# Peptides against a protein of PDB entry 2V3S, part 77

Target 1, 95 residues: chain A of PDB entry 2V3S
Amino acid sequence: PISLVLRLRNSKKELNDIRFEFTPGRDTAEGVSQELISAGLVDGRDLVIVAANLQKIVEEPQSNRSVTFKLASGVEGSDIPDDGKLIGFAQLSIS

## One batch from the design tools (peptide; made by RFdiffusion4, then SolubleMPNN)

Design b2_p23_5_s2 (from b2_p23_5, 13 letters changed)
Fold by OpenDDE base, seed 5:
Structure b2_p23_5_s2 (fold): chain B 95 residues (1-95), chain A 23 residues (1-23)
Amino acid sequence: as target 1 above (95 residues)
Amino acid sequence: SARQQAMRKSAEESVEERKKKKE
């Protein structure tokens, strides 16, 4: 299995590192993304963008070691999006 | 599920570790 970390801020603006495994052929990017939402760790509005980037990283894990992407849930917030501070952004990486 | 529980546990641990690092 592929060992992954999703880094993003929770509702209290605290930085979370969420660890999980992905097994190609058994898991799907959309399925695991839905589990992240069900666990209360990802906003439901971010299903599409998280699944798309998860699919990208698991297709070529040796080449795509890290991807940073803009969250749909961060656009309407009071804080200005910032990829360096992961405000309105999330980062998915290989452990 | 087991995976969801592990996800939540790792998230909580990461927050606590960052708090300890700033102390």
Scores: peptide ipSAE 0.774, ipTM 0.941, DockQ to the pose 0.892
Fold by OpenDDE base, seed 1:
Structure b2_p23_5_s2 (fold): chain B 95 residues (1-95), chain A 23 residues (1-23)
Amino acid sequence: as target 1 above (95 residues)
Amino acid sequence: SARQQAMRKSAEESVEERKKKKE
């Protein structure tokens, strides 16, 4: 399986590292993304963007060791999005 | 599920470890 880390800020704006495994052929990007939402770790509005980037990293894990992407849930927030500080952004990486 | 529980645990641990490091 592929060991992944999703880094993003929680509701208290604290940086979280969420570890999980992805098994190609058994798991799907959308399925695992839904599990992240069900776990209360990802906003439901971010299903599409998380699934898209998860798919990207697992299809070529050697080429895409890390991807950073804008969250839909972060756009309407009070803080200005910042990819460096992961405000309104999340980072998915190979562990 | 087991995976969801592991996800939550890792998230919580990461926050705790960062707090410890900052102290």
Scores: peptide ipSAE 0.773, ipTM 0.941, DockQ to the pose 0.895
Fold by OpenDDE base, seed 2:
Parts: structure tokens; sequence; C-alpha cells
Structure b2_p23_5_s2 (fold): chain B 95 residues (1-95), chain A 23 residues (1-23)
């Protein structure tokens, strides 16, 4: 299995590192993304972008060690999006 | 689910670790 970390800020703007495993052939990017949402760790509006980037990293984990992407939930927020501070952005990485 | 529970736990632990580091 592939060990992954999803880094993003929670509703209190605290930076969270969410660890999980992904098994190719058993798991799907959309399925695991839905689990993240069901766990209350990802906004439902971010399903598409999280799934897309999860798919990207798991299809070539040796080449894609880290991906940072803009969240749909962060666009209309009061805070200005910033990829360096992960404000309105999330990061997936291989642990 | 077990995976969801593990996800939540890791998230909570990460927040706690960062708080400790900041102190």
Amino acid sequence: as target 1 above (95 residues)
Amino acid sequence: SARQQAMRKSAEESVEERKKKKE
C-alpha cells in the first residue's frame, strides 16, 4: 500500500496532517476522497479536486512525491488563498 | 470505518504535536 499524508487546515484554521493508506486495485481515488469527507476532514465541495490529485499521486507515486492544489472551499473564504501557508490549498504527499 | 477513525486520529495528533512544538 501507498502511505499518504494530506495536509490542510481545519475549520479552526489549524494545520492538520491526515495519514492514510491507499492500495491500488482495491481503493479508488474518489472512494478514499469520500471517506475523507465522511470523516469530516475534507469539505464536500472539494471532492473533485481532492480525488483528481489523489489519483495523480497514486498513479505514479515515485514521480509524484508531493502535489499542492487549490481547494474549491477556499476560494470564497475571507482569507486570501496562499499555497505556501496552505490557506485555501491542500497538499498530498508520500510519507 | 477503521480507516476514517485512523484518519481522524492522525489529524488530531498532528494538531496536538504542533501545539506542543509551538510551546
Scores: peptide ipSAE 0.774, ipTM 0.941, DockQ to the pose 0.894
Fold by OpenDDE base, seed 3:
Structure b2_p23_5_s2 (fold): chain B 95 residues (1-95), chain A 23 residues (1-23)
Amino acid sequence: as target 1 above (95 residues)
Amino acid sequence: SARQQAMRKSAEESVEERKKKKE
């Protein structure tokens, strides 16, 4: 399995590192993304973008060690999105 | 599920460790 870390801020603006495994051929990007939402760790509005980037990294884990992407949930927030501070952005990386 | 529980646990631990580091 592929060991992954999803880094993003929670509702208290605290930086979270969420660890999980992905098994190609058994798991799907959308399925695991749904589990992140069901766990209360990802906003439901971010399903599409999280699944897309999860798919990207698991397709080529040797080449794509880290991907940073804008969250849909972050656009409506009062804070200005910032990829460096992961405000309105999330980072998915190989553990 | 087991995976969801593990996800939550890792997230909570990461927050706690960062708080401890800032003290």
Scores: peptide ipSAE 0.772, ipTM 0.941, DockQ to the pose 0.895

Design b2_p23_5_s3 (from b2_p23_5, 7 letters changed)
Fold by OpenDDE base, seed 1:
Structure b2_p23_5_s3 (fold): chain B 95 residues (1-95), chain A 23 residues (1-23)
Amino acid sequence: as target 1 above (95 residues)
Amino acid sequence: SARQEAMRASAAASVEERRKAAE
């Protein structure tokens, strides 16, 4: 299994590191992304972008050690999106 | 689910760790 960390801010704007495993051939990017949403850790509006980037990192974990991507939920927020501060952005990485 | 619970636990732990590190 691939050990992953999803880093993003919670509703209190605190940085969260969410650890989980992904088993190729058993798990799907969309399925695990839905679990993140069901756990209350990812906004439902971010299903597509999280799944897309999760797929990207698990298909080539040796070359894609980290991916940072813009969240749909962050676009209409009061804070200006910033990939460096992970405001309106999330980061997925291999642990 | 077990995975969801582990996800929540790790998230909460990470917040606490950062809080402690900031003190």
Scores: peptide ipSAE 0.782, ipTM 0.950, DockQ to the pose 0.894
Fold by OpenDDE base, seed 2:
Structure b2_p23_5_s3 (fold): chain B 95 residues (1-95), chain A 23 residues (1-23)
Amino acid sequence: as target 1 above (95 residues)
Amino acid sequence: SARQEAMRASAAASVEERRKAAE
């Protein structure tokens, strides 16, 4: 399995590192993304972008060691999105 | 699910570790 870390801020704006495994052929990017949402760790509006980037990293984990992407849930908030501070952004990386 | 529980646990642990590191 591929060991991954999803880094993003929770509702209290605290930075979280969410660790999980992904097994190609058993798991799907959308399925695991849905689990992240069901766990209360990802906003449902971010399903598409999380799944897309999860798919990207798991299909070529050696080439895509880390991806940072803009969250849909962060666009219309009062805070200005910032990829360096992971405000309105999340980072997915190989553990 | 087991995976969801592990996800939550790791998230919570990471917050705690950062809190400790800031003290």
Scores: peptide ipSAE 0.783, ipTM 0.950, DockQ to the pose 0.894
Fold by OpenDDE base, seed 4:
Parts: structure tokens; C-alpha cells; sequence
Structure b2_p23_5_s3 (fold): chain B 95 residues (1-95), chain A 23 residues (1-23)
């Protein structure tokens, strides 16, 4: 399986590193993204963007070691989005 | 599920680790 880390800020603005495994052929990007939401770790509004980027990283994990992407839930937030600080952004990476 | 439990555990651990590192 592919060992992944999803880094994003929780409701308290604390950085979380969420570790999980992805098994190609058994798991789907959308399915695992839904599990992240069900676990209360990802906002439901971010299903599409998380799934898209999860798919991107698992299809070529050797080339896509890390992907950073804008969250839908962060756009309307009070803080200005910042990819470097992961404000309104999340990062998926190979562990 | 087992995966969801592991996800939550890792998230919580990461927060605690950063807290300790900041002390």
C-alpha cells in the first residue's frame, strides 16, 4: 500500500498530519476522501478537491511526492489563503 | 472503521507532538 500524509489545519487552526494507507485496486480516491470526512478530519465541501488530488498522487506516487491544493472550505474563511502556511490549503504527500 | 480510527489517532498525535516540540 501507499503510505500518505494529509496535512491541513483543524477548526482550532492547528496543523494536523493525518496518516493513512491507500491500496490501489482496492481503494478509490473518492472512497478514502469520504472516510476522511466521516472521521471529522476534512470538511465535506472539500470532497471533490481532496479526491482529485488524492487520485493525482496515487496514480504516480514516484513523480507526485507532494501536492498542495486550495480547499473549498477555506475560500470563504476570514483568513487570507496561504499555501505556504496551509491556510485554506491542504497538502498530500507520500510518507 | 479501522482506517478512520487510525486517521483520528495520527491527527491527534501530530498535534500533541507539535505541542511538545514547542515547549
Amino acid sequence: as target 1 above (95 residues)
Amino acid sequence: SARQEAMRASAAASVEERRKAAE
Scores: peptide ipSAE 0.783, ipTM 0.950, DockQ to the pose 0.889
Fold by OpenDDE base, seed 3:
Structure b2_p23_5_s3 (fold): chain B 95 residues (1-95), chain A 23 residues (1-23)
Amino acid sequence: as target 1 above (95 residues)
Amino acid sequence: SARQEAMRASAAASVEERRKAAE
């Protein structure tokens, strides 16, 4: 299995590292993304973007070691989006 | 589910580790 880390801020703006495994051929990007939402760790509005980037990293894990992407849930927030500080952004990486 | 529980645990642990490091 592929060991992954999803880094993003929670509702208290605290940086979280969420570790999980992905098994190609058994798991799907959308399915695991839905589990992240069901766990209360990802906003439901971010299903599409998380699934798309999860698919990108697992299809070529040797080439795609890290991907940073804009969250739909962060666009209308009070804070200005910043990919360096992961404000309105999340990062997926190979553990 | 088992995976969801592990996800929550890792998230909580990461916050705690950063809190400890800041003290």
Scores: peptide ipSAE 0.782, ipTM 0.949, DockQ to the pose 0.894

Design b2_p23_5_s4 (from b2_p23_5, 14 letters changed)
Fold by OpenDDE base, seed 4:
Order: C-alpha cells, then sequence, then structure tokens
Structure b2_p23_5_s4 (fold): chain B 95 residues (1-95), chain A 23 residues (1-23)
C-alpha cells in the first residue's frame, strides 16, 4: 500500500495532517476521497479535485511525491487563496 | 473503518502537536 498524507486546514483554520493508505487495484481515488469526506475531514465540495489529485499521485508515486491543488471550498472564502500557506489549497504527499 | 480511524486520529494528533509546539 501507498502511505499518503493530506494536508489542509480545518474549519478553525488549523493545519491538519491526515494520514491514510491507498492500495492500488483495491482502492479507488474517488472511494477514498469519499471516506475523507465521510470522516468530516474534507469538504464535500472538494470531492472532484481531491479525487483527481489523489489519482494523479497514486498513478506515479515515485514521480509525484507531492501535489498541491486549489480547493473548491476555498474559492469563495474571505481569505485570499495561498498555496504556500495552504489557504484554499490542500497538499497530498507520499509519506 | 480502520482507515477512517487512522485518518481521524492522525488529524487530531497533528493539530495537538502544532499547538504544543507553539507553547
Amino acid sequence: as target 1 above (95 residues)
Amino acid sequence: SARQEKMRESAKKSVEERKKKKE
């Protein structure tokens, strides 16, 4: 299995590091993304973008060690999106 | 599930560790 970390801010704007495993051939990017949402750790509006980037990183984990992407839930927020501060952005990385 | 439990626990721990570091 691939050990991953999803880094993003919670509703209190606190940075979370969410660890989980992904097994190619058994898990799907969308399925695991839905688990993240069901766990209350990802906004439901971000299903598509999280799944897309999860798919990207698990396709070639040796080449894609980290991916940072804009969240749909962050676009209409009061804070200006910032990939460096992970405001309106999330980051997936190989553990 | 085991995976979701790991997700939740790691998230909680990460927040706690960051708060502890700032103290």
Scores: peptide ipSAE 0.771, ipTM 0.942, DockQ to the pose 0.867
Fold by OpenDDE base, seed 2:
Structure b2_p23_5_s4 (fold): chain B 95 residues (1-95), chain A 23 residues (1-23)
Amino acid sequence: as target 1 above (95 residues)
Amino acid sequence: SARQEKMRESAKKSVEERKKKKE
């Protein structure tokens, strides 16, 4: 299995490191993304972008060690999106 | 599920560790 970390801010703007495993051939990017949403750790509006980037990293984990992407939930928020501070952005990386 | 429990616990732990580090 692939050990992953999803880093993003919660509703209180605190930075979270969410750890989980992904097994190719058993898990799907969309399925695991839905689990993240069901756990209350990812906004439902971000299903598409999280699933897309999860798919990207698990298909070539050796070359795609880390991906940072803009969240749909962060676009119309009060805070200005910033990939360095992970405001309106999330980072997915190999553990 | 076991995976979701790990997700929640790791998230909680990471926040706690960052707060502790800031002190």
Scores: peptide ipSAE 0.771, ipTM 0.941, DockQ to the pose 0.876
Fold by OpenDDE base, seed 1:
Structure b2_p23_5_s4 (fold): chain B 95 residues (1-95), chain A 23 residues (1-23)
Amino acid sequence: as target 1 above (95 residues)
Amino acid sequence: SARQEKMRESAKKSVEERKKKKE
């Protein structure tokens, strides 16, 4: 299995490092993304973008060691999105 | 599920560790 870390800020603006495994052929990007949402760790509005980037990293884990992407839930927030500070952005990486 | 529990625990631990580091 592929060991992954999803880094993003929680509702208190604290950085979370969420660890999970992904097994190609058994898991799907959308399925695992739904589990993240069900766990209360990802906003439901971010299903599409999380699934898309999870798919990207697991299909070519040797080439895509880390991907940073803009969250739909962060666009209308009070803070200006910033990929460096992961404000309105999340990062997926291979552990 | 086991995976979801790992997700939640890792998230919680990461926040705790960051707070501890700043103290």
Scores: peptide ipSAE 0.771, ipTM 0.941, DockQ to the pose 0.883
Fold by OpenDDE base, seed 5:
Structure b2_p23_5_s4 (fold): chain B 95 residues (1-95), chain A 23 residues (1-23)
Amino acid sequence: as target 1 above (95 residues)
Amino acid sequence: SARQEKMRESAKKSVEERKKKKE
């Protein structure tokens, strides 16, 4: 299995590192993304973008060690989106 | 599920560790 970390801010703007495994051939990017949402760790509006980037990283984990992407849930936030501070952005990486 | 439990626990732990680091 592939060990991954999803880094993003919770509702209190605290930075979270979410660890999980992905098994190619058994898991799907959309399925695991839905589990993240069901766990209350990802906003449902971010399903598409999380699944797309999860698919990208698990297809070539040796080449794609980290990906940072804009969240749909962050666009209407009080803070200006910033990829460096992960405000309105999330980062997915191989652990 | 086991995976969701790991997700939640790791998230919680990471927040606590960051708070501890800033103290």
Scores: peptide ipSAE 0.771, ipTM 0.942, DockQ to the pose 0.881

Design b2_p23_6_s1 (from b2_p23_6, 13 letters changed)
Fold by OpenDDE base, seed 1:
Structure b2_p23_6_s1 (fold): chain B 95 residues (1-95), chain A 23 residues (1-23)
Amino acid sequence: as target 1 above (95 residues)
Amino acid sequence: SREERRELLKEQQKKFGPAAKPP
């Protein structure tokens, strides 16, 4: 399986590394993204963007070691989005 | 497995807290 880390801020704006595995042929990017949402770790509004970037990283883990993407849930927030600080952004990387 | 991942995610949610309200 592919060991992944989702770096994401929680409701208290604390940055955390969420670890999980992805097994090609058994798991789907959409399915695993839904599990992250069901666990309360990802906002439901971010299903599409998380699934898209998860698919990107698992299709070529050797070349796509890390991907940073803008969250839909962060657009209307009080804080200005910042990819460097991962405000309104999340990062997926190979562990 | 999916069940193992579910438990791992639940454990981490308890540790780090929620990023959003569950569905």
Scores: peptide ipSAE 0.761, ipTM 0.937, DockQ to the pose 0.539
Fold by OpenDDE base, seed 2:
Structure b2_p23_6_s1 (fold): chain B 95 residues (1-95), chain A 23 residues (1-23)
Amino acid sequence: as target 1 above (95 residues)
Amino acid sequence: SREERRELLKEQQKKFGPAAKPP
């Protein structure tokens, strides 16, 4: 399995590293993204972008060691999006 | 397994708190 880390901020704006595994052929990017949402770790509005980037990293894990992407949930927020600070952005990386 | 991942995610949610309103 591929060991992944999802780095993103919680409701208190604290940055956390969420660990999970992905097994190609058994898991799907869409399915695992839905699990993250069901666990309350990802905003439902971010299903599409999380799934797309999860798919990207797992299809070529040797080449795509890290991907940073803009969250749909962060666009209408009061905080100004910043990829460096992961404000309105999240990051997926290979452990 | 999916079940193990579910429990791990649940554990981490308890640790870090919710990133979004629970569904």
Scores: peptide ipSAE 0.762, ipTM 0.936, DockQ to the pose 0.559
Fold by OpenDDE base, seed 5:
Structure b2_p23_6_s1 (fold): chain B 95 residues (1-95), chain A 23 residues (1-23)
Amino acid sequence: as target 1 above (95 residues)
Amino acid sequence: SREERRELLKEQQKKFGPAAKPP
């Protein structure tokens, strides 16, 4: 299995590292993304972007060690999106 | 397993709090 970390801010704007495993051939990027949403760790509006980037990182984990992407849920927020501060952005990485 | 992952995610949600309201 591939050990992953999703770095994402919670509702209090605190940055947290969420750990989970992904097993190629058993899990799907969309399926695991749905689990993250069901757990309340990811906004439902971000299903597509999270799944797309999760797929990217697991298809070549040796090459794609980290990916940062813009969240749909952060576009209309009060804070200005910033990839460096992960405001309106999230990061997936191989642990 | 999916069940184990679900429990791990649940535990972390309790620790860090929700990023969004639960469905």
Scores: peptide ipSAE 0.762, ipTM 0.936, DockQ to the pose 0.539
Fold by OpenDDE base, seed 4:
Structure b2_p23_6_s1 (fold): chain B 95 residues (1-95), chain A 23 residues (1-23)
Amino acid sequence: as target 1 above (95 residues)
Amino acid sequence: SREERRELLKEQQKKFGPAAKPP
């Protein structure tokens, strides 16, 4: 399995590293993304973007060691999106 | 397994708190 970390801010705007495994051939990017949402760790509005980037990182984990992407849930927030601070952005990386 | 992943995610949610309310 591939060990992954999702770096994402919680409702208190605290940045946390959420770890999980992905098994190619058994898991799907959308399926695991839905599990993250069901666990309350990802906003439901971010299903598409999380799934897309999860797919990207697991299809070529040797090349895509880390991917940072803009969250749909962060676009209309009070804070200005910032990829460096992961405000309105999240990051997936290989553990 | 999926079940193990679910439990791990649940544990981390308890630790870090929610990013959003579960659907």
Scores: peptide ipSAE 0.762, ipTM 0.937, DockQ to the pose 0.533

Design b2_p23_6_s2 (from b2_p23_6, 12 letters changed)
Fold by OpenDDE base, seed 3:
Structure b2_p23_6_s2 (fold): chain B 95 residues (1-95), chain A 23 residues (1-23)
Amino acid sequence: as target 1 above (95 residues)
Amino acid sequence: SRAARAERLRQQQAELGPAATPP
């Protein structure tokens, strides 16, 4: 399986490193993303963007070692989005 | 199962706590 880390800020604006595995042929990007939402770790509004970037990283893990993407849940927040500080952004990386 | 994995993920984050903030 592919070992992944999703770095994302929680409701207290604290960074969390969410570790999970993805097994090609058994898991789907959308399915795993839905499980992250069910776990309360990802906002439901971010299903599409998380699934899209998860698919991107697992289809070519040797080429896509890290991807940073803008969250739908962060667009209307009080904080200004910042990819460097992962405000309104999340990062997926190969562990 | 999907429900079992979701629960494991929730428990892992509760135990691990927040990551260090990058400088």
Scores: peptide ipSAE 0.597, ipTM 0.890, DockQ to the pose 0.195
Fold by OpenDDE base, seed 4:
Structure b2_p23_6_s2 (fold): chain B 95 residues (1-95), chain A 23 residues (1-23)
Amino acid sequence: as target 1 above (95 residues)
Amino acid sequence: SRAARAERLRQQQAELGPAATPP
């Protein structure tokens, strides 16, 4: 399996590293993303973008060691989006 | 199962707490 870390801010604006595994051929990007949402770790509005980037990293894990992407849930927040600070952005990386 | 993984993820994060600030 591929060991991944999803880094994003929680409701308290604290950065959290979420560790999970992805097994090609058994797991799907959308399925795992839905599980992250069910766990309360990802906003439901971010299903599409998380799934898309998860698919990107697992299809070429050696080339895509890290991907940072804008969250749909972050655009309406009070803080200005910033990819460097992961405000309104999340990051997936190979563990 | 899907539900089992979600529960494990929830528990893991509760135990880990906040991560260090990126450089």
Scores: peptide ipSAE 0.589, ipTM 0.888, DockQ to the pose 0.192
Fold by OpenDDE base, seed 5:
Structure b2_p23_6_s2 (fold): chain B 95 residues (1-95), chain A 23 residues (1-23)
Amino acid sequence: as target 1 above (95 residues)
Amino acid sequence: SRAARAERLRQQQAELGPAATPP
């Protein structure tokens, strides 16, 4: 399995590192993303963008070691998005 | 199962707490 870390801010705006595994052929990017949402760790509005970037990193894990992407849930927020501070952004990386 | 994984993830984050800010 591929060991991944999803770094993003929780409802208290604190950074969390979410560790999970992805098994090619058994897991799907959308399925795992839905599980992250069910766990309350990802906003439901971010299903599409998380799944797309998860697919990107697991299809070529040796080449795609990290991806940072803009969250749909962060667009309408009062805080200005910042990829360096992961405000309105999240990061997936290979553990 | 999907439900089991979600529960494990929830418990994992409750235990780990916040992460350090990257440099």
Scores: peptide ipSAE 0.605, ipTM 0.892, DockQ to the pose 0.188
Fold by OpenDDE base, seed 1:
Structure b2_p23_6_s2 (fold): chain B 95 residues (1-95), chain A 23 residues (1-23)
Amino acid sequence: as target 1 above (95 residues)
Amino acid sequence: SRAARAERLRQQQAELGPAATPP
C-alpha cells in the first residue's frame, strides 16, 4: 500500500497531518476521499478536488511525491488563501 | 469497511492533535 499524509487545517485553523494508506486496485480516490469526509477531516465540498489530487499522487507516487491544491471550502472563508501556509489549500504527500 | 476506516481516522486524529511541523 501507499502511505500518505494529508496536511490540512481544521476548523480551529490548526494544521493537522492525517495519515492513511491507499491500496491500488482495492481503494479508489473517490472512495477514500469520502471516508475522509465521513471522518470529519475533510469538508464535503472538497470531495472533487481531494479525489482528483489523491488520484494524481497514487497513479505516479514516485513522480508525484507531494501535491498542493486549492480547496473549494476555502474560497468563501474570511482568510485569504495561501498555498505556502496551507490556508484554503491542502497538501498530499507520500510518507 | 468504509465506516470502519472513517472511524479509525477520526480516532487517530483525535489522539494526535495538531501537527508539530510547519507546512
Scores: peptide ipSAE 0.570, ipTM 0.884, DockQ to the pose 0.195

Design b2_p23_6_s3 (from b2_p23_6, 14 letters changed)
Fold by OpenDDE base, seed 5:
Structure b2_p23_6_s3 (fold): chain B 95 residues (1-95), chain A 23 residues (1-23)
Amino acid sequence: as target 1 above (95 residues)
Amino acid sequence: SAEERREQLKRQQAELGPAARPA
């Protein structure tokens, strides 16, 4: 399986690493993204963007070691998005 | 398995807190 880390800020604005595994051929990007949402770790509005980037990283994990993307939930907030600080952004990486 | 992953994710949520909600 592929060991992944989702770096994302929680409700307290703290940046945390969420660890999970992905098995190609058994898991799907959308399915695992739904699990992240169901666990209360990702906002439901971010399903599409998380799934798209998860698919990107798992299809070529040796080439795509890290991907940073803008959250749909982030643009609806009052804070100004910042990819460097991961405000309104999240990052997926290979562990 | 997916079941094990869901349980592990929920445990992490308990430690880290719920997802951020725009203010």
Scores: peptide ipSAE 0.770, ipTM 0.943, DockQ to the pose 0.851
Fold by OpenDDE base, seed 4:
Structure b2_p23_6_s3 (fold): chain B 95 residues (1-95), chain A 23 residues (1-23)
Amino acid sequence: as target 1 above (95 residues)
Amino acid sequence: SAEERREQLKRQQAELGPAARPA
């Protein structure tokens, strides 16, 4: 299995690492993304972008060691999006 | 397994708090 980390800010704007595994051939990017949402760790509006980037990283984990992407849920936030600070952005990386 | 992953994710949510939402 591939060990992944999703770096994302919580409701208190604290940056945290969420750890999970992905097994190619058994898991799907959309399915695991749904699990993240169901667990209350990812906003439901971010299903598409999380699934797309999860697919990207698991298809070529040696080449795509880290991917940073803009969240749909972050657009309407009070803070200005910033990829460096992961405000309105999230990051997936290989553990 | 998938069920173990779901359990792991829920435990992390309990520790880290709920996802951010626009205010």
Scores: peptide ipSAE 0.774, ipTM 0.945, DockQ to the pose 0.883
Fold by OpenDDE base, seed 3:
Order: C-alpha cells, then sequence, then structure tokens
Structure b2_p23_6_s3 (fold): chain B 95 residues (1-95), chain A 23 residues (1-23)
C-alpha cells in the first residue's frame, strides 16, 4: 500500500497531518476521498479536487511526491487563499 | 482494509477536530 499524508487546516485553523493508506487495484481515489469527507476531515465541497489530486499522486507516486491544490471550500472564506501557508489549500504527499 | 482505514480516520478526526468551514 501507499502511505499518504494530507496536510490540511482544521476548524481552528490549525495545520495538521492526516495519515492514510491507499492500495492500487483495491481502492479508488473517489472512494477514499469520500471516506475523508465521511470522517469529518474534508469538506464535502472538496470531493472533486481531492479525488483528482489523490488520483494524480497514486498513479505515479515515484514522480509525484507532493501535490498542493486549491480547495473549493476555501474560495469564499474570510481569509485570502495562500498556497504557501496552506490557507484555502491542501497538500497530499507520500509518507 | 477499508474498514480499518475508516476507523483510523475517525480517530484522527477526534484528535484534530472537525474540518474547516468558511466564515
Amino acid sequence: as target 1 above (95 residues)
Amino acid sequence: SAEERREQLKRQQAELGPAARPA
């Protein structure tokens, strides 16, 4: 299995690392993304973007060690999106 | 397994708190 880390800010704006595994051929990017949402770790509006980037990193984990992407849920937030500070952005990386 | 992953994710949520929401 592929060990992944999702770096994302919580409701208190604290940056945290969420760990999970992905097994190619058994898991799907959309399915695992749905689990992250069901667990209350990811906003439901971010299903599409999380699934797309999860697919990207697991299809070529040797080349795509880390991907940073803009969250749909962060667009209309009070804080200005910033990929460097991961405000309105999240990061997936290989553990 | 998927079941184990879901349990692990829920445990992490309990420790880290709920996902951020726009203000």
Scores: peptide ipSAE 0.775, ipTM 0.945, DockQ to the pose 0.868
Fold by OpenDDE base, seed 1:
Structure b2_p23_6_s3 (fold): chain B 95 residues (1-95), chain A 23 residues (1-23)
Amino acid sequence: as target 1 above (95 residues)
Amino acid sequence: SAEERREQLKRQQAELGPAARPA
């Protein structure tokens, strides 16, 4: 399986690493993204963008070592989105 | 397995707190 890390800020704006595995041929990007949402780690509004970027990283894990993407849930937040600080952004990387 | 992953994710949520939400 592919060992992944989702770097994402929580409700207290703390940056945390969430660890999980993805097995090609058994798991789907959308399915695992739904699990992240069900666990309360990802906002439900971010299903599409998380799934899209998870698919991107797992299709070529040797080349796509890290992907950073804008969250839909962060658009209307009080903080201005910033990919460098991962405000309104999340990052997926190969562990 | 998917079941193990779900349990592992929930344990991490308990440790890290809920996902960020817009103010």
Scores: peptide ipSAE 0.769, ipTM 0.943, DockQ to the pose 0.887

